Peptides against a protein of PDB entry 5ZKO. Designs and how they scored, part 88

Target 1, 44 residues: chain A of PDB entry 5ZKO
Amino acid sequence: SASNPRKFSEKIALQKQRQAEETAAFEEVMMDIGSTRLQAQKLR

## One batch from the design tools (peptide; made by RFdiffusion4, then SolubleMPNN)

Design b2_p28_1_s4 (from b2_p28_1, 11 letters changed)
Fold by OpenDDE base, seed 1:
Structure b2_p28_1_s4 (fold): chain B 44 residues (1-44), chain C 44 residues (1-44), chain A 28 residues (1-28)
Amino acid sequence: as target 1 above (44 residues)
Amino acid sequence: as target 1 above (44 residues)
Amino acid sequence: LSKLKEELIAQGVSEELAEEIVRALAEK
């Protein structure tokens, strides 16, 4: 049977999108932590 | 020293662009592998 | 094909998707 590389590419793209969303969420958490540290410095 | 959030955002944007380019390249490779039995055979 | 599966996983493709790709190529 013929393979469908386009469909595979689409599935990979969707998975990469999910990965990007997870990365963005992680980065947001890191920013929040950084903000907390900055606030702590201001209170010193 | 004052932080420069604009510069940080620019660096992040550049990194995200590079990641997108890498993803696109990977998808292209997958299409090539899917289109050629020979390539698939090399990686069997 | 076993090497291909491993390479796909190394690139961050899920196990399920990697298996699907390999299966499709094997059916050719």
Scores: peptide ipSAE 0.209, ipTM 0.665, DockQ to the pose 0.231; fails the geometry check
Fold by OpenDDE base, seed 5:
Structure b2_p28_1_s4 (fold): chain B 44 residues (1-44), chain C 44 residues (1-44), chain A 28 residues (1-28)
Amino acid sequence: as target 1 above (44 residues)
Amino acid sequence: as target 1 above (44 residues)
Amino acid sequence: LSKLKEELIAQGVSEELAEEIVRALAEK
């Protein structure tokens, strides 16, 4: 019977977008932590 | 001790590149599977 | 198709979507 590959591809694309956003958020957090550590070290 | 933010950023960038390449490869595979049911059967 | 499902999941596709894709491919 008829498959709907377009719908599948759309869902996969959305999933990949979410993954990218999560990765970006993770990177931002890591940068913030790194900056905070550096500043804390400067104040010691 | 001294953090190397530049080194961290480079590592992250490389990781993202790898992820993008894996994603592209995955999309290609899915397209091929969509085009050929026989190929999909091979991955049953 | 079981291998395909596992591969989809390994690539970060949700289990639900992977199951849907596999189901669709099983249909003639």
Scores: peptide ipSAE 0.216, ipTM 0.672, DockQ to the pose 0.233; fails the geometry check
Fold by OpenDDE base, seed 3:
Structure b2_p28_1_s4 (fold): chain B 44 residues (1-44), chain C 44 residues (1-44), chain A 28 residues (1-28)
Amino acid sequence: as target 1 above (44 residues)
Amino acid sequence: as target 1 above (44 residues)
Amino acid sequence: LSKLKEELIAQGVSEELAEEIVRALAEK
C-alpha cells in the first residue's frame, strides 16, 4: 500500500536540498566573518 | 590572532569535503537498499 | 533496521527521513 515511491524520492531530494542550503549558509557566515575582520583591521 | 581568510577558505573546503563524503555514503546506502531487499535486511 | 536507521542519521539524514526509509523497507 503505503510507500509512494514518488513521495519517497521527493523526500530524498529535499534532504539533498537541505544539505546544499546548509553549505550555502556556512559559506555566507564564513565570508561575513572574513569581511568583518578585514574591516576591523582597516579601522585599527 | 587574526583569523586568516585562508583559514576560512580551508574550513569551507573541509566542510565541502565532509559533505561530499556524507553524500557518497548516503548514496551507497540507498543503492544497497535498492539493489536487494536481502541486503537491506542485513542492515536492519 | 535499527542499525540502518542509525547509519542514515550518522550520514546527516534527518531522523524523520531515516524512520521513513526504515518503514518503507519493512513494507512489502
Scores: peptide ipSAE 0.224, ipTM 0.679, DockQ to the pose 0.264; fails the geometry check
Fold by OpenDDE base, seed 2:
Structure b2_p28_1_s4 (fold): chain B 44 residues (1-44), chain C 44 residues (1-44), chain A 28 residues (1-28)
Amino acid sequence: as target 1 above (44 residues)
Amino acid sequence: as target 1 above (44 residues)
Amino acid sequence: LSKLKEELIAQGVSEELAEEIVRALAEK
């Protein structure tokens, strides 16, 4: 049977998107924590 | 030392850009492999 | 095809998807 590179490409793209979203979420959390810590330090 | 979320964010952004470029190139390769199957045979 | 599978995984493709792609390409 013929390969379907387009379909595979789409699946790959979706997986990459998921990974990017997960990373973005992680980054947001880390930034929030960092910001909070910085603010706390400034208040001391 | 104080965390620098902005600097970290910039580094992350650059890394994500590189990853996206690599992904795009990879997807192109996969399409070529799928179309001819010859390249896939070489990479078996 | 084993090398291709490894490359797919190296590019962040899940093992399951990599196996599926390799299987599809191996079909005649």
Scores: peptide ipSAE 0.222, ipTM 0.678, DockQ to the pose 0.294; fails the geometry check

Design b2_p28_2_s1 (from b2_p28_2, 17 letters changed)
Fold by OpenDDE base, seed 1:
Formats: C-alpha cells, sequence, structure tokens
Structure b2_p28_2_s1 (fold): chain B 44 residues (1-44), chain C 44 residues (1-44), chain A 28 residues (1-28)
C-alpha cells in the first residue's frame, strides 16, 4: 500500500525528535561525567 | 529508470553487511564500558 | 557517581543503537 506521504513524513519527524532528545540526554550525561572528572582532578 | 533489480539486491546486501559491522563495533564498545564499570565497582 | 553516569551512558547508547536499527529496517 502506498504509505501515505503524510504518515511517512510524520514518522520521520517523530524519529528526528527522538534522536534529538537522545542526543540532548547524551550531552547532559557527558557534561556530568566531565564535571565529576574535573572535581576528581581538583581533589588531587 | 527501472533500478536494475541486481543493483538493488547488491545495495541491500551492502547495507546488511554495514549493519552487521556497526553492530559488532557497538557490542565491542558495550563490552569495554561494561568491563570498565565492573572494574570501578571492584575498586569500591 | 561515575558508576551511575556509566549506567546512564550505556542505556543511552543502547537506545540510540536500537533507534538506528529501527530506522534502517524502515528504510528497507
Amino acid sequence: as target 1 above (44 residues)
Amino acid sequence: as target 1 above (44 residues)
Amino acid sequence: SIEEHLERLLELLKRRHEAELEEREEEI
């Protein structure tokens, strides 16, 4: 069945949103790890 | 132009190969991080 | 803790990989 172009575009938009949310969460975790590392270095 | 079915099947085969290689690389990274986690737990 | 950060990182990497797999399956 010809996937309704509207449903296809919606799926692509939802996928891009999910990927953006995952990237933001990854960056947050990486900043937290970086902060923890910096704190550990200051305690030396 | 009717995409030559032979070229299509070859593209799908190459895509499956790349996916298998990426999955193997991901599993290796996950094992390394898992090992690092286990080592960090043993040092506590 | 570093362990909690590693656990969160692992979960995010897993979700990302699952998302990338799903995307490729939808493209086939």
Scores: peptide ipSAE 0.179, ipTM 0.582, DockQ to the pose 0.684
Fold by OpenDDE base, seed 4:
Structure b2_p28_2_s1 (fold): chain B 44 residues (1-44), chain C 44 residues (1-44), chain A 28 residues (1-28)
Amino acid sequence: as target 1 above (44 residues)
Amino acid sequence: as target 1 above (44 residues)
Amino acid sequence: SIEEHLERLLELLKRRHEAELEEREEEI
C-alpha cells in the first residue's frame, strides 16, 4: 500500500514532537538532580 | 545498482543482531540498577 | 529526593530506548 505521504509526514512530525518532549523532561530531571546534589554537598 | 538481495539480507541480519546485543546490554544495566536500588532500600 | 529523580531518569531512559527500538523495527 502506498504509504500516504501525508500520513508518513504526520507520523514523523508526531515522533519529533515526542522526542522533543522526552528531551525536555530529561533536561528537567538532570537539572533537578544537579540542584539536589549541590544542596547535599553544601550540607557537608 | 541492484542492491544484491544477499547483501541486503546480510545487512538486515547484522542490524538485528546489533539490536539484540544493545537490548541485552540495556536490560543488564536496568537489572543492576534495580538490584542496587533494592539493596539501598533494605539499608534504610 | 535524589532517589525519586533517579527513578524518573530511569523511566525516561527506558522510554527512549523503547522509542529507538520501535524506530529501528520500522527501518527493517
Scores: peptide ipSAE 0.175, ipTM 0.576, DockQ to the pose 0.706
Fold by OpenDDE base, seed 5:
Order: sequence, then structure tokens, then C-alpha cells
Structure b2_p28_2_s1 (fold): chain B 44 residues (1-44), chain C 44 residues (1-44), chain A 28 residues (1-28)
Amino acid sequence: as target 1 above (44 residues)
Amino acid sequence: as target 1 above (44 residues)
Amino acid sequence: SIEEHLERLLELLKRRHEAELEEREEEI
């Protein structure tokens, strides 16, 4: 069935939004790891 | 150029294999992290 | 802890790779 191009476009938009949210969460975790490393270095 | 359907199917198969290998590697690392965490908790 | 951040990081990476695979399966 020709999946309605609108439904496909909406699905792609939702997927891009999810990917952006996952990227933001990844960057937050990376900043937290960086902060933890900096704290560990200051305690030496 | 109509990318040869065989080449596309082979590319998808190789990608699925890579994803399975990456998943297995992540599970191994997560088990090692979990074991390290459990050991750290026992030392408290 | 660093261990908890690493666990979370790996979970995010798995989900990202699974989503990238799903996207390609839907493009077929």
C-alpha cells in the first residue's frame, strides 16, 4: 500500500525529533562525565 | 544509477550483522561496568 | 558515578544504532 506521503513525512519528522532528543541526552551525559573527570583531577 | 538490488540487500545484511556485533559488544561492556559497580558497592 | 554515566551512555548508543537500523529498514 502506498503509505500516505503525509504519514511518511510525519514519521520522518518524529524520528528526527527523537534523534535530536537522544543527541541532547548524550551531550548532557558527556558533560556530566567531563565534570566528574574534572572533579577527580582536582582531588589529586 | 539503479543501485543493484543485490548490492543493496547485501549492504543491509552487512549492516544488520554489524548492529548485532555492536549490540553484543555493548552488552559485554555493560556487564563489566555492572560487575565493577557491584564490586565497588561491596567495598563500601 | 562514572559507571552510571557509562551505562547510560551505552544505552543511548544502543538506542541510536537501533533507530538508525529501523530507519533503513523502513526506507526499503
Scores: peptide ipSAE 0.184, ipTM 0.585, DockQ to the pose 0.515; fails the geometry check
Fold by OpenDDE base, seed 3:
Structure b2_p28_2_s1 (fold): chain B 44 residues (1-44), chain C 44 residues (1-44), chain A 28 residues (1-28)
Amino acid sequence: as target 1 above (44 residues)
Amino acid sequence: as target 1 above (44 residues)
Amino acid sequence: SIEEHLERLLELLKRRHEAELEEREEEI
């Protein structure tokens, strides 16, 4: 079926939103790892 | 231009092959990280 | 702990990979 251009644009917008949320979650985890690593280095 | 059905089927086959190769590479990295984690736990 | 953060990171990477696989299966 010809995917309605409106449904396609909405699907692309949802995909971009999910990608942004996944990137933010990744950056948060990387920041937490970085902070924990810095704390572990200060305890040495 | 009518994309030659033979060229289309060949493109789909190549795409499936690339996906299988990318999945295998990801699984290898995950296995290496898992092995490294297990080794780090044994050294504790 | 660093280990707990690494486990969370690995879980995020797995979920991302699963989502990328699903998206590619929908494109075929």
Scores: peptide ipSAE 0.174, ipTM 0.575, DockQ to the pose 0.686

Design b2_p28_2_s2 (from b2_p28_2, 17 letters changed)
Fold by OpenDDE base, seed 2:
Structure b2_p28_2_s2 (fold): chain B 44 residues (1-44), chain C 44 residues (1-44), chain A 28 residues (1-28)
Amino acid sequence: as target 1 above (44 residues)
Amino acid sequence: as target 1 above (44 residues)
Amino acid sequence: SIEEQLERLLELLARRHAAELARRQEAI
């Protein structure tokens, strides 16, 4: 079957969205770790 | 220019790899949080 | 103790992110 370029473009777009969501989640964790450490330091 | 399906497939594959790397990094951070918690417990 | 406080904070963080991971896995 002729690979429909439109379907590929849609798949790439969807995968880019998923990647952005994963990156955002990772950054959130890193930010929360930093915030948590700062809070722990203030409680000393 | 005719969208080369091969280039799209390669881009999708690369994006999937990046997704897997981001997921692994996230899981590693979660594991480190657990380890750090255990260490903090031992210091009490 | 500081260590006890840190432990509690890390636990809350871990639970929050574990819940987020679970939601994402369910969406796949």
Scores: peptide ipSAE 0.126, ipTM 0.503, DockQ to the pose 0.091
Fold by OpenDDE base, seed 4:
Structure b2_p28_2_s2 (fold): chain B 44 residues (1-44), chain C 44 residues (1-44), chain A 28 residues (1-28)
Amino acid sequence: as target 1 above (44 residues)
Amino acid sequence: as target 1 above (44 residues)
Amino acid sequence: SIEEQLERLLELLARRHAAELARRQEAI
């Protein structure tokens, strides 16, 4: 069956969305780590 | 220029090596923290 | 100190997450 260009474009869009969600989750974790790091630095 | 499959394989191998080194460093730090906590608990 | 060890651990975690984020961005 011919790879439907529409199905391909939808697959790429879904991949980009998942990537954006994963990026946001990592940025949140990085912010939490950064805050905790700053607190740890104040205790030394 | 055609992405040389050999260069790709080397890039993946290098990435796996870096990840293994980061994992080893993490495990070392976790072990050190565990040891320090145990020592601190003995002093109270 | 335990605080210095914790700081080192947090730095390693931060670097790991930053590296993973960068790899994912390269795939876009």
Scores: peptide ipSAE 0.145, ipTM 0.529, DockQ to the pose 0.440
Fold by OpenDDE base, seed 3:
Structure b2_p28_2_s2 (fold): chain B 44 residues (1-44), chain C 44 residues (1-44), chain A 28 residues (1-28)
Amino acid sequence: as target 1 above (44 residues)
Amino acid sequence: as target 1 above (44 residues)
Amino acid sequence: SIEEQLERLLELLARRHAAELARRQEAI
């Protein structure tokens, strides 16, 4: 089946967006860990 | 340019693999946070 | 204290995951 290159490009773009969202979620967790550590330091 | 559908399919597959790797790492972080909390509870 | 112990655990976790994040960013 002649896959429409425009549809493929769109699928790649959507997949890149999902990747960026997943990366952002990972970074958010890292920030939360950092914040929690800072709070734990203040409680010493 | 007639984009080779096979190359597009390959690019989509590679992007899906990257997404799966990112998801797995996110899940690992969540598991480690859960484990760390459990360990902290055991130290009380 | 438990807070100090938790801090140490969080520090170890943060270092591990920061290293993983850095490896991913390097691959981009």
Scores: peptide ipSAE 0.124, ipTM 0.504, DockQ to the pose 0.091
Fold by OpenDDE base, seed 1:
Structure b2_p28_2_s2 (fold): chain B 44 residues (1-44), chain C 44 residues (1-44), chain A 28 residues (1-28)
Amino acid sequence: as target 1 above (44 residues)
Amino acid sequence: as target 1 above (44 residues)
Amino acid sequence: SIEEQLERLLELLARRHAAELARRQEAI
């Protein structure tokens, strides 16, 4: 069955959004690690 | 111009691969954080 | 101190994962 191009474009857009959300979550974890490191340095 | 469904399917597949790679990286970070916490606890 | 050891571990982890993130961003 010929898959509807409009449905594919919507799926691509949704997948790009999910990718951006996952990238943001990864960056948040990196920032949390950085903050925890800074706190550990202050306890020295 | 009618966007070619085959080109959209290829773009979706490529985007899914990138998403899977990013998910795997996120999981690696979470595992390393867990391991680091366990190591820090053993040093106490 | 335990705090210094933890800081060093977190620094190594942060550097490793920042390098991986940068490589992925360059590949996109």
Scores: peptide ipSAE 0.128, ipTM 0.513, DockQ to the pose 0.095; fails the geometry check

Design b2_p28_2_s3 (from b2_p28_2, 16 letters changed)
Fold by OpenDDE base, seed 3:
Structure b2_p28_2_s3 (fold): chain B 44 residues (1-44), chain C 44 residues (1-44), chain A 28 residues (1-28)
Amino acid sequence: as target 1 above (44 residues)
Amino acid sequence: as target 1 above (44 residues)
Amino acid sequence: SIEEHLERLLELLRRLHEAELAKREEEI
């Protein structure tokens, strides 16, 4: 069945969306690590 | 050019290896966080 | 508490890992 260019473009769009979501989740994790470190330092 | 089944199998093997390496790295991070949690509990 | 924050962090890391797994499954 012809590789529907629409399906391909949708797949690429979904992939880009997932990558953006993963990047945002990573940034959130990094902020939380930073906050956790700061809190741990305050407890010392 | 014929999809060399050898190249495909090598690609799958490399993917499985990467997945195992990433899982191991994740487990290491989880252990580090667990250790940090335990240390934080001891400081209370 | 720092413990609750660590638990949240662990959950985020778990979700990130699951997302990365799902991404790789799509690439196959």
Scores: peptide ipSAE 0.181, ipTM 0.571, DockQ to the pose 0.527
Fold by OpenDDE base, seed 4:
Order: C-alpha cells, then structure tokens, then sequence
Structure b2_p28_2_s3 (fold): chain B 44 residues (1-44), chain C 44 residues (1-44), chain A 28 residues (1-28)
C-alpha cells in the first residue's frame, strides 16, 4: 500500500515536534546550569 | 543505473560502523557524566 | 542542584541519542 501521504506528513510533523521538544528541554537545562554557575560565582 | 548491490551493501556496512562508533563514544560520555554525578553525590 | 542538572542532562543525551538512531533507521 502506498504509504498514505497523510501518514507520512503526520510522521514528519511528529518528528519535528519531538525535535522541538528536545531542543527546548536542552535549552532549559543549559539555562539552569548557567544560572547555577552564575549563582556560585556571586557567592564567591 | 541500478545501484550496484555491492555499493549498497558497502554503504550499509559503513553506516553500521559509524553507528557503532557513535554508540561507543556516547557510552563513554554517559559513563563520564555518571561518574561525575556519583562524585557530586559523595561530596554532599 | 548540580546533581539534578546532571540527571536532566543525562536524560537529554539519552533522548538525543535515540533520536539520532531513529534518523539513521529512516535513512536505511
């Protein structure tokens, strides 16, 4: 069965969503680490 | 030109090799971070 | 805490690795 173009587009959309979620989670962790580092420097 | 089955098999073999190398590098990084985590826990 | 950040980072790295594996499966 020709993979329904709709199913393909849905799969691509889901993959892009997951990638965006992973990027956002990465940015959050990087900001948290940066904030913690900045706080540690201020205490010094 | 029908992609020569040999060229295809070679491409797949190279992809599998790269995947194995990346997996090994990932495992090393995960071990290092895991060790760092364990050290951080011991200092508390 | 730095430990919590490391745990989150480990999880992200795991997810990124799984995503890269999935991309390669699509390329084969």
Amino acid sequence: as target 1 above (44 residues)
Amino acid sequence: as target 1 above (44 residues)
Amino acid sequence: SIEEHLERLLELLRRLHEAELAKREEEI
Scores: peptide ipSAE 0.179, ipTM 0.568, DockQ to the pose 0.643
Fold by OpenDDE base, seed 1:
Structure b2_p28_2_s3 (fold): chain B 44 residues (1-44), chain C 44 residues (1-44), chain A 28 residues (1-28)
Amino acid sequence: as target 1 above (44 residues)
Amino acid sequence: as target 1 above (44 residues)
Amino acid sequence: SIEEHLERLLELLRRLHEAELAKREEEI
């Protein structure tokens, strides 16, 4: 079946959204690690 | 200008090589973090 | 714990890498 250009564009949009969500989750974990390091430094 | 098929194939080959290099670098980082995790577990 | 953060980080890095691989496959 001819790849419906609309379905293709939707697939690409969903993939970009997923990537943005994964990036946001990564940034959250990095902030949590940063906060843990800051707490550990304050206890020294 | 008609995309010279030879230039296209060369571009794809360079892209595949770059991807292989990025994958190897990623695997190295994953091993280092995995080793750090194992060390952290041994300190628990 | 730091270990839980590391586990989450590893998983996110894996997912990010897989997403970048998938983008490259779509560009080829």
Scores: peptide ipSAE 0.188, ipTM 0.575, DockQ to the pose 0.688
Fold by OpenDDE base, seed 5:
Formats: C-alpha cells, sequence, structure tokens
Structure b2_p28_2_s3 (fold): chain B 44 residues (1-44), chain C 44 residues (1-44), chain A 28 residues (1-28)
C-alpha cells in the first residue's frame, strides 16, 4: 500500500524527538563527566 | 528525471561505505572509553 | 562516580549509533 504520508511524517517526527532526547541525555552525561574530571583534578 | 539505476546503486554504495566508516569510528570510541573505565577502576 | 558516568555514556553512545543505523536503513 502507498506509504501513508501521514504515517511517514509521524515516523519522522518520532525519530526527531528521540534524537533530541538522546542528544540532551548525552550532553548531560558529558557535563557530569566534565565536572567529575574537574573535581578529580582539583584533588591532585 | 528517472532515477538512473546506476546513480541509485552508487548512492547506496556510498551510504554503505559511510556507515562502515561511522561504525569503525564508533568502535574506536567505545574502546577508548572502555580503556578509560578500566584505568579509573584501577585507581580505586 | 566516574564509572557510573562512563556506563551511562556508553549506553547513550550505543543508542545514538543504533539510531543512526536505523535512520540509514530507512533511507535505503
Amino acid sequence: as target 1 above (44 residues)
Amino acid sequence: as target 1 above (44 residues)
Amino acid sequence: SIEEHLERLLELLRRLHEAELAKREEEI
């Protein structure tokens, strides 16, 4: 059956949302690692 | 213009190559993180 | 701990990689 353009647009929207959520979580972890490294360096 | 089957096959080949390169880069990063994790564990 | 952050990072990187794989599969 013809790819329902609506279903396609919904899939793309969901994918973009997931990507944004994963990116935000990645940035959070990177900040946490950076902060922990900075703390560890200050203890030396 | 009609999607030239040759151009299509070339696009697929380029996409597969890029995917292989990204996978290799990902594996390298995973190894580096794994090494860092092991080093951090040894410092405890 | 650094280890907990590294574990979370590894999981996120895995998810990002899987998402990129899936995106490419949809484009084929």
Scores: peptide ipSAE 0.189, ipTM 0.577, DockQ to the pose 0.722

Design b2_p28_2_s4 (from b2_p28_2, 17 letters changed)
Fold by OpenDDE base, seed 3:
Structure b2_p28_2_s4 (fold): chain B 44 residues (1-44), chain C 44 residues (1-44), chain A 28 residues (1-28)
Amino acid sequence: as target 1 above (44 residues)
Amino acid sequence: as target 1 above (44 residues)
Amino acid sequence: SIEEHLERLLELLRRRHEAELAQRQEAI
């Protein structure tokens, strides 16, 4: 079936949005790990 | 230029190979992290 | 705990990898 260019563009847009959300979640976890490491270092 | 079907098939084969290699590398990293986690737990 | 954060990170990495694999499969 000819991938309707509109549906394709919408799929790509949704994919980009999901990827941005996953990147933000990753960055948040990395910041939390960084904060925890800093806290652990201060307690030593 | 008519995408030479041979060149296309070769590109697809190379892409599948790269994907398999990337998957194997990811699994190795996950195993290493898992091992490191297990080691860290044993040291506590 | 750092362990809990590590577990969450690993889960995110797993999910990302699975999503990337699925995307590559859709592109084939």
Scores: peptide ipSAE 0.251, ipTM 0.639, DockQ to the pose 0.640
Fold by OpenDDE base, seed 5:
Structure b2_p28_2_s4 (fold): chain B 44 residues (1-44), chain C 44 residues (1-44), chain A 28 residues (1-28)
Amino acid sequence: as target 1 above (44 residues)
Amino acid sequence: as target 1 above (44 residues)
Amino acid sequence: SIEEHLERLLELLRRRHEAELAQRQEAI
């Protein structure tokens, strides 16, 4: 069955959005780790 | 073009194999991190 | 704490991996 190209494109768009959200959350955690590491270095 | 069902099945098999390998590598990394965390906890 | 951030990172990695697996299953 020709999966409706529109539904396929919508699924891909939703997938890309989720991936972008996960990437943003990852970057936030990495920044927080970086900040905590910098703070720990300042306390030495 | 009717992609040869045999070639399709082979591609799916290869994809499943790669997915299994990536999953195994991910699980190994997670175990290593878990072990490191457990070791760090024992040193407290 | 660094440990809390590490735990959050691991959870994000787990979720990302699960999402990638689900996506691959939908593509088959």
Scores: peptide ipSAE 0.259, ipTM 0.645, DockQ to the pose 0.695
Fold by OpenDDE base, seed 2:
Structure b2_p28_2_s4 (fold): chain B 44 residues (1-44), chain C 44 residues (1-44), chain A 28 residues (1-28)
Amino acid sequence: as target 1 above (44 residues)
Amino acid sequence: as target 1 above (44 residues)
Amino acid sequence: SIEEHLERLLELLRRRHEAELAQRQEAI
């Protein structure tokens, strides 16, 4: 059956949201690693 | 123009191949990191 | 710890990879 365009658009929106959340979580971890690295450098 | 069904099938096949290659590369990286982690644990 | 951050990073990479695989499967 023709995939309900509304369901398709909702699916794409949900996919974009999940990708944005994963990107934000990745950036947070990278920031934390960067902070930890900076702290380790200050202790040297 | 009607997207040549043959070109479409070839694009899908190429996409599946690239996905398999990316999966294999990811699994290799995960294995290498796992091995490195195991080595780091043995040195502690 | 660096180890905890590495573990979190690896988990995020795994999830990202699984999501990308799922997206590609849906497009096929």
Scores: peptide ipSAE 0.261, ipTM 0.645, DockQ to the pose 0.706
Fold by OpenDDE base, seed 4:
Structure b2_p28_2_s4 (fold): chain B 44 residues (1-44), chain C 44 residues (1-44), chain A 28 residues (1-28)
Amino acid sequence: as target 1 above (44 residues)
Amino acid sequence: as target 1 above (44 residues)
Amino acid sequence: SIEEHLERLLELLRRRHEAELAQRQEAI
């Protein structure tokens, strides 16, 4: 059965959402690492 | 010009090779980090 | 701690890599 274009579109949308969430989580962790490093440098 | 099926097959083969190389490099990095983490935990 | 952040980062990198592999497999 031709996978319903709607189901395909929904699958692509979910994939894009997950990728955006993973990117946001990555940016948060990178920002936290940067902040912690900056704090450690200021205490020296 | 219909992209020569041979050129397409070669392109796919090169892509698979690059993916295998990237995967191997990633696994090495993950192993090194895992080792570093284990060492850091032992020093605690 | 930096170590906790590194652990989280590594987990995110692992997940990203697995997702990229899955995407490439779906495209083949």
Scores: peptide ipSAE 0.246, ipTM 0.636, DockQ to the pose 0.654; fails the geometry check

Design b2_p28_3_s1 (from b2_p28_3, 16 letters changed)
Fold by OpenDDE base, seed 2:
Structure b2_p28_3_s1 (fold): chain B 44 residues (1-44), chain C 44 residues (1-44), chain A 28 residues (1-28)
Amino acid sequence: as target 1 above (44 residues)
Amino acid sequence: as target 1 above (44 residues)
Amino acid sequence: ASEDAEIREQLELKQKIAEAEAKEEEEK
């Protein structure tokens, strides 16, 4: 069920959480790219 | 269906899109707070 | 090869930090 917080403070808190999760996912993708590039360089 | 892009460039593009959507949602929440505060001030 | 392994370890540590920060924000 989508959380429907009534208070704006709760909406802001939920939005900050989502932004943190999206940032972490971005960093993970960037690290995976870095690792893959390093592996490709090692195999050359 | 969750998009499962194979290429890292596609993963990055998707992640940037998600971050932009989350940023837009944050801005909307902040605007709603501002509007509500202005309405509350007008009613006082 | 050793330098590549160290760089990979640093990237993995940075990922764990990012995940921990996201979890900390979830607990608030």
Scores: peptide ipSAE 0.079, ipTM 0.584, DockQ to the pose 0.024
Fold by OpenDDE base, seed 4:
Structure b2_p28_3_s1 (fold): chain B 44 residues (1-44), chain C 44 residues (1-44), chain A 28 residues (1-28)
Amino acid sequence: as target 1 above (44 residues)
Amino acid sequence: as target 1 above (44 residues)
Amino acid sequence: ASEDAEIREQLELKQKIAEAEAKEEEEK
């Protein structure tokens, strides 16, 4: 459910959580790319 | 639909877009809080 | 080959840290 935070503090907390999740997802993607490149280099 | 980007470049581009959207949403929330505080100060 | 294995292990460790941080934030 798109939580409708009543308080600004709750809105800020939810937004910080989303930013943290997006940062972690970015790190995962970048690491997956890095590992794939490394694997491709090993196969050469 | 969770787009399954085929290329890593597409994954990176999508993730950068999500981060930009989350940043914009954060800025909007912070501006709303700032404006509300300013309004509350004017009513004092 | 050994350096490549170490780099892979470091990448896997960093991924596990990022996933743990994301999970900690999701559980709040």
Scores: peptide ipSAE 0.078, ipTM 0.574, DockQ to the pose 0.023
Fold by OpenDDE base, seed 3:
Structure b2_p28_3_s1 (fold): chain B 44 residues (1-44), chain C 44 residues (1-44), chain A 28 residues (1-28)
Amino acid sequence: as target 1 above (44 residues)
Amino acid sequence: as target 1 above (44 residues)
Amino acid sequence: ASEDAEIREQLELKQKIAEAEAKEEEEK
C-alpha cells in the first residue's frame, strides 16, 4: 500500500514535540543546578 | 536547603535515560521510512 | 564540560529530525 507521506510527517512532528519537551526538562535541571551553585556562592 | 548532590546526579541520570529513549524512538521512525522506501523499490 | 556534551547531543538529534522532515517533503 502507498506509504501515506502524511503518516510519516505526523510521526516526525510528534518526535520533534517530544524532543522539545525533553530539552525543556533538561534546561530546567540545568537551571536548578545553576541556582544552587549561585546560592552556595552567596553563603560563602 | 543544602542541594544534595545525589539529587542532581539522579536528575541528570534520568534525563540521560530519557534522551536515549527519544533517540531510540527517532531511529524507529527512520527505520520505518527506510523500510517503506525499500518496499517501493522492490515493487518498481 | 559534561553538560555541554548533553546540549550538543540534543541539538544533533534536533538536526537529524529536521533533515528527515526535509527528505520526506522532497519525496512528495
Scores: peptide ipSAE 0.122, ipTM 0.598, DockQ to the pose 0.125
Fold by OpenDDE base, seed 5:
Structure b2_p28_3_s1 (fold): chain B 44 residues (1-44), chain C 44 residues (1-44), chain A 28 residues (1-28)
Amino acid sequence: as target 1 above (44 residues)
Amino acid sequence: as target 1 above (44 residues)
Amino acid sequence: ASEDAEIREQLELKQKIAEAEAKEEEEK
């Protein structure tokens, strides 16, 4: 059965969405670290 | 249940693991597309 | 800090790949 091109496009789109969600989660972690470092610097 | 890593290092480590899993999933999708293209070329 | 920079670089590379793929799709 010829793999429906639509299925590949859907798989790629889903993977791009996962990558975007993961990037956002990473940026959130980095922002939290940055904020904590800034707070620690202000308390010195 | 969202794992609540207490340490930033644990948050980063968990995020790196997620990125590795997602990269593996992307590579699998790309391999499937490549295999399908190769099969289609062999059938011509 | 160095490992965080490598992760950022990997994410930036993935974004650049996605942008390149989007441009290739626009050229069709």
Scores: peptide ipSAE 0.109, ipTM 0.584, DockQ to the pose 0.026

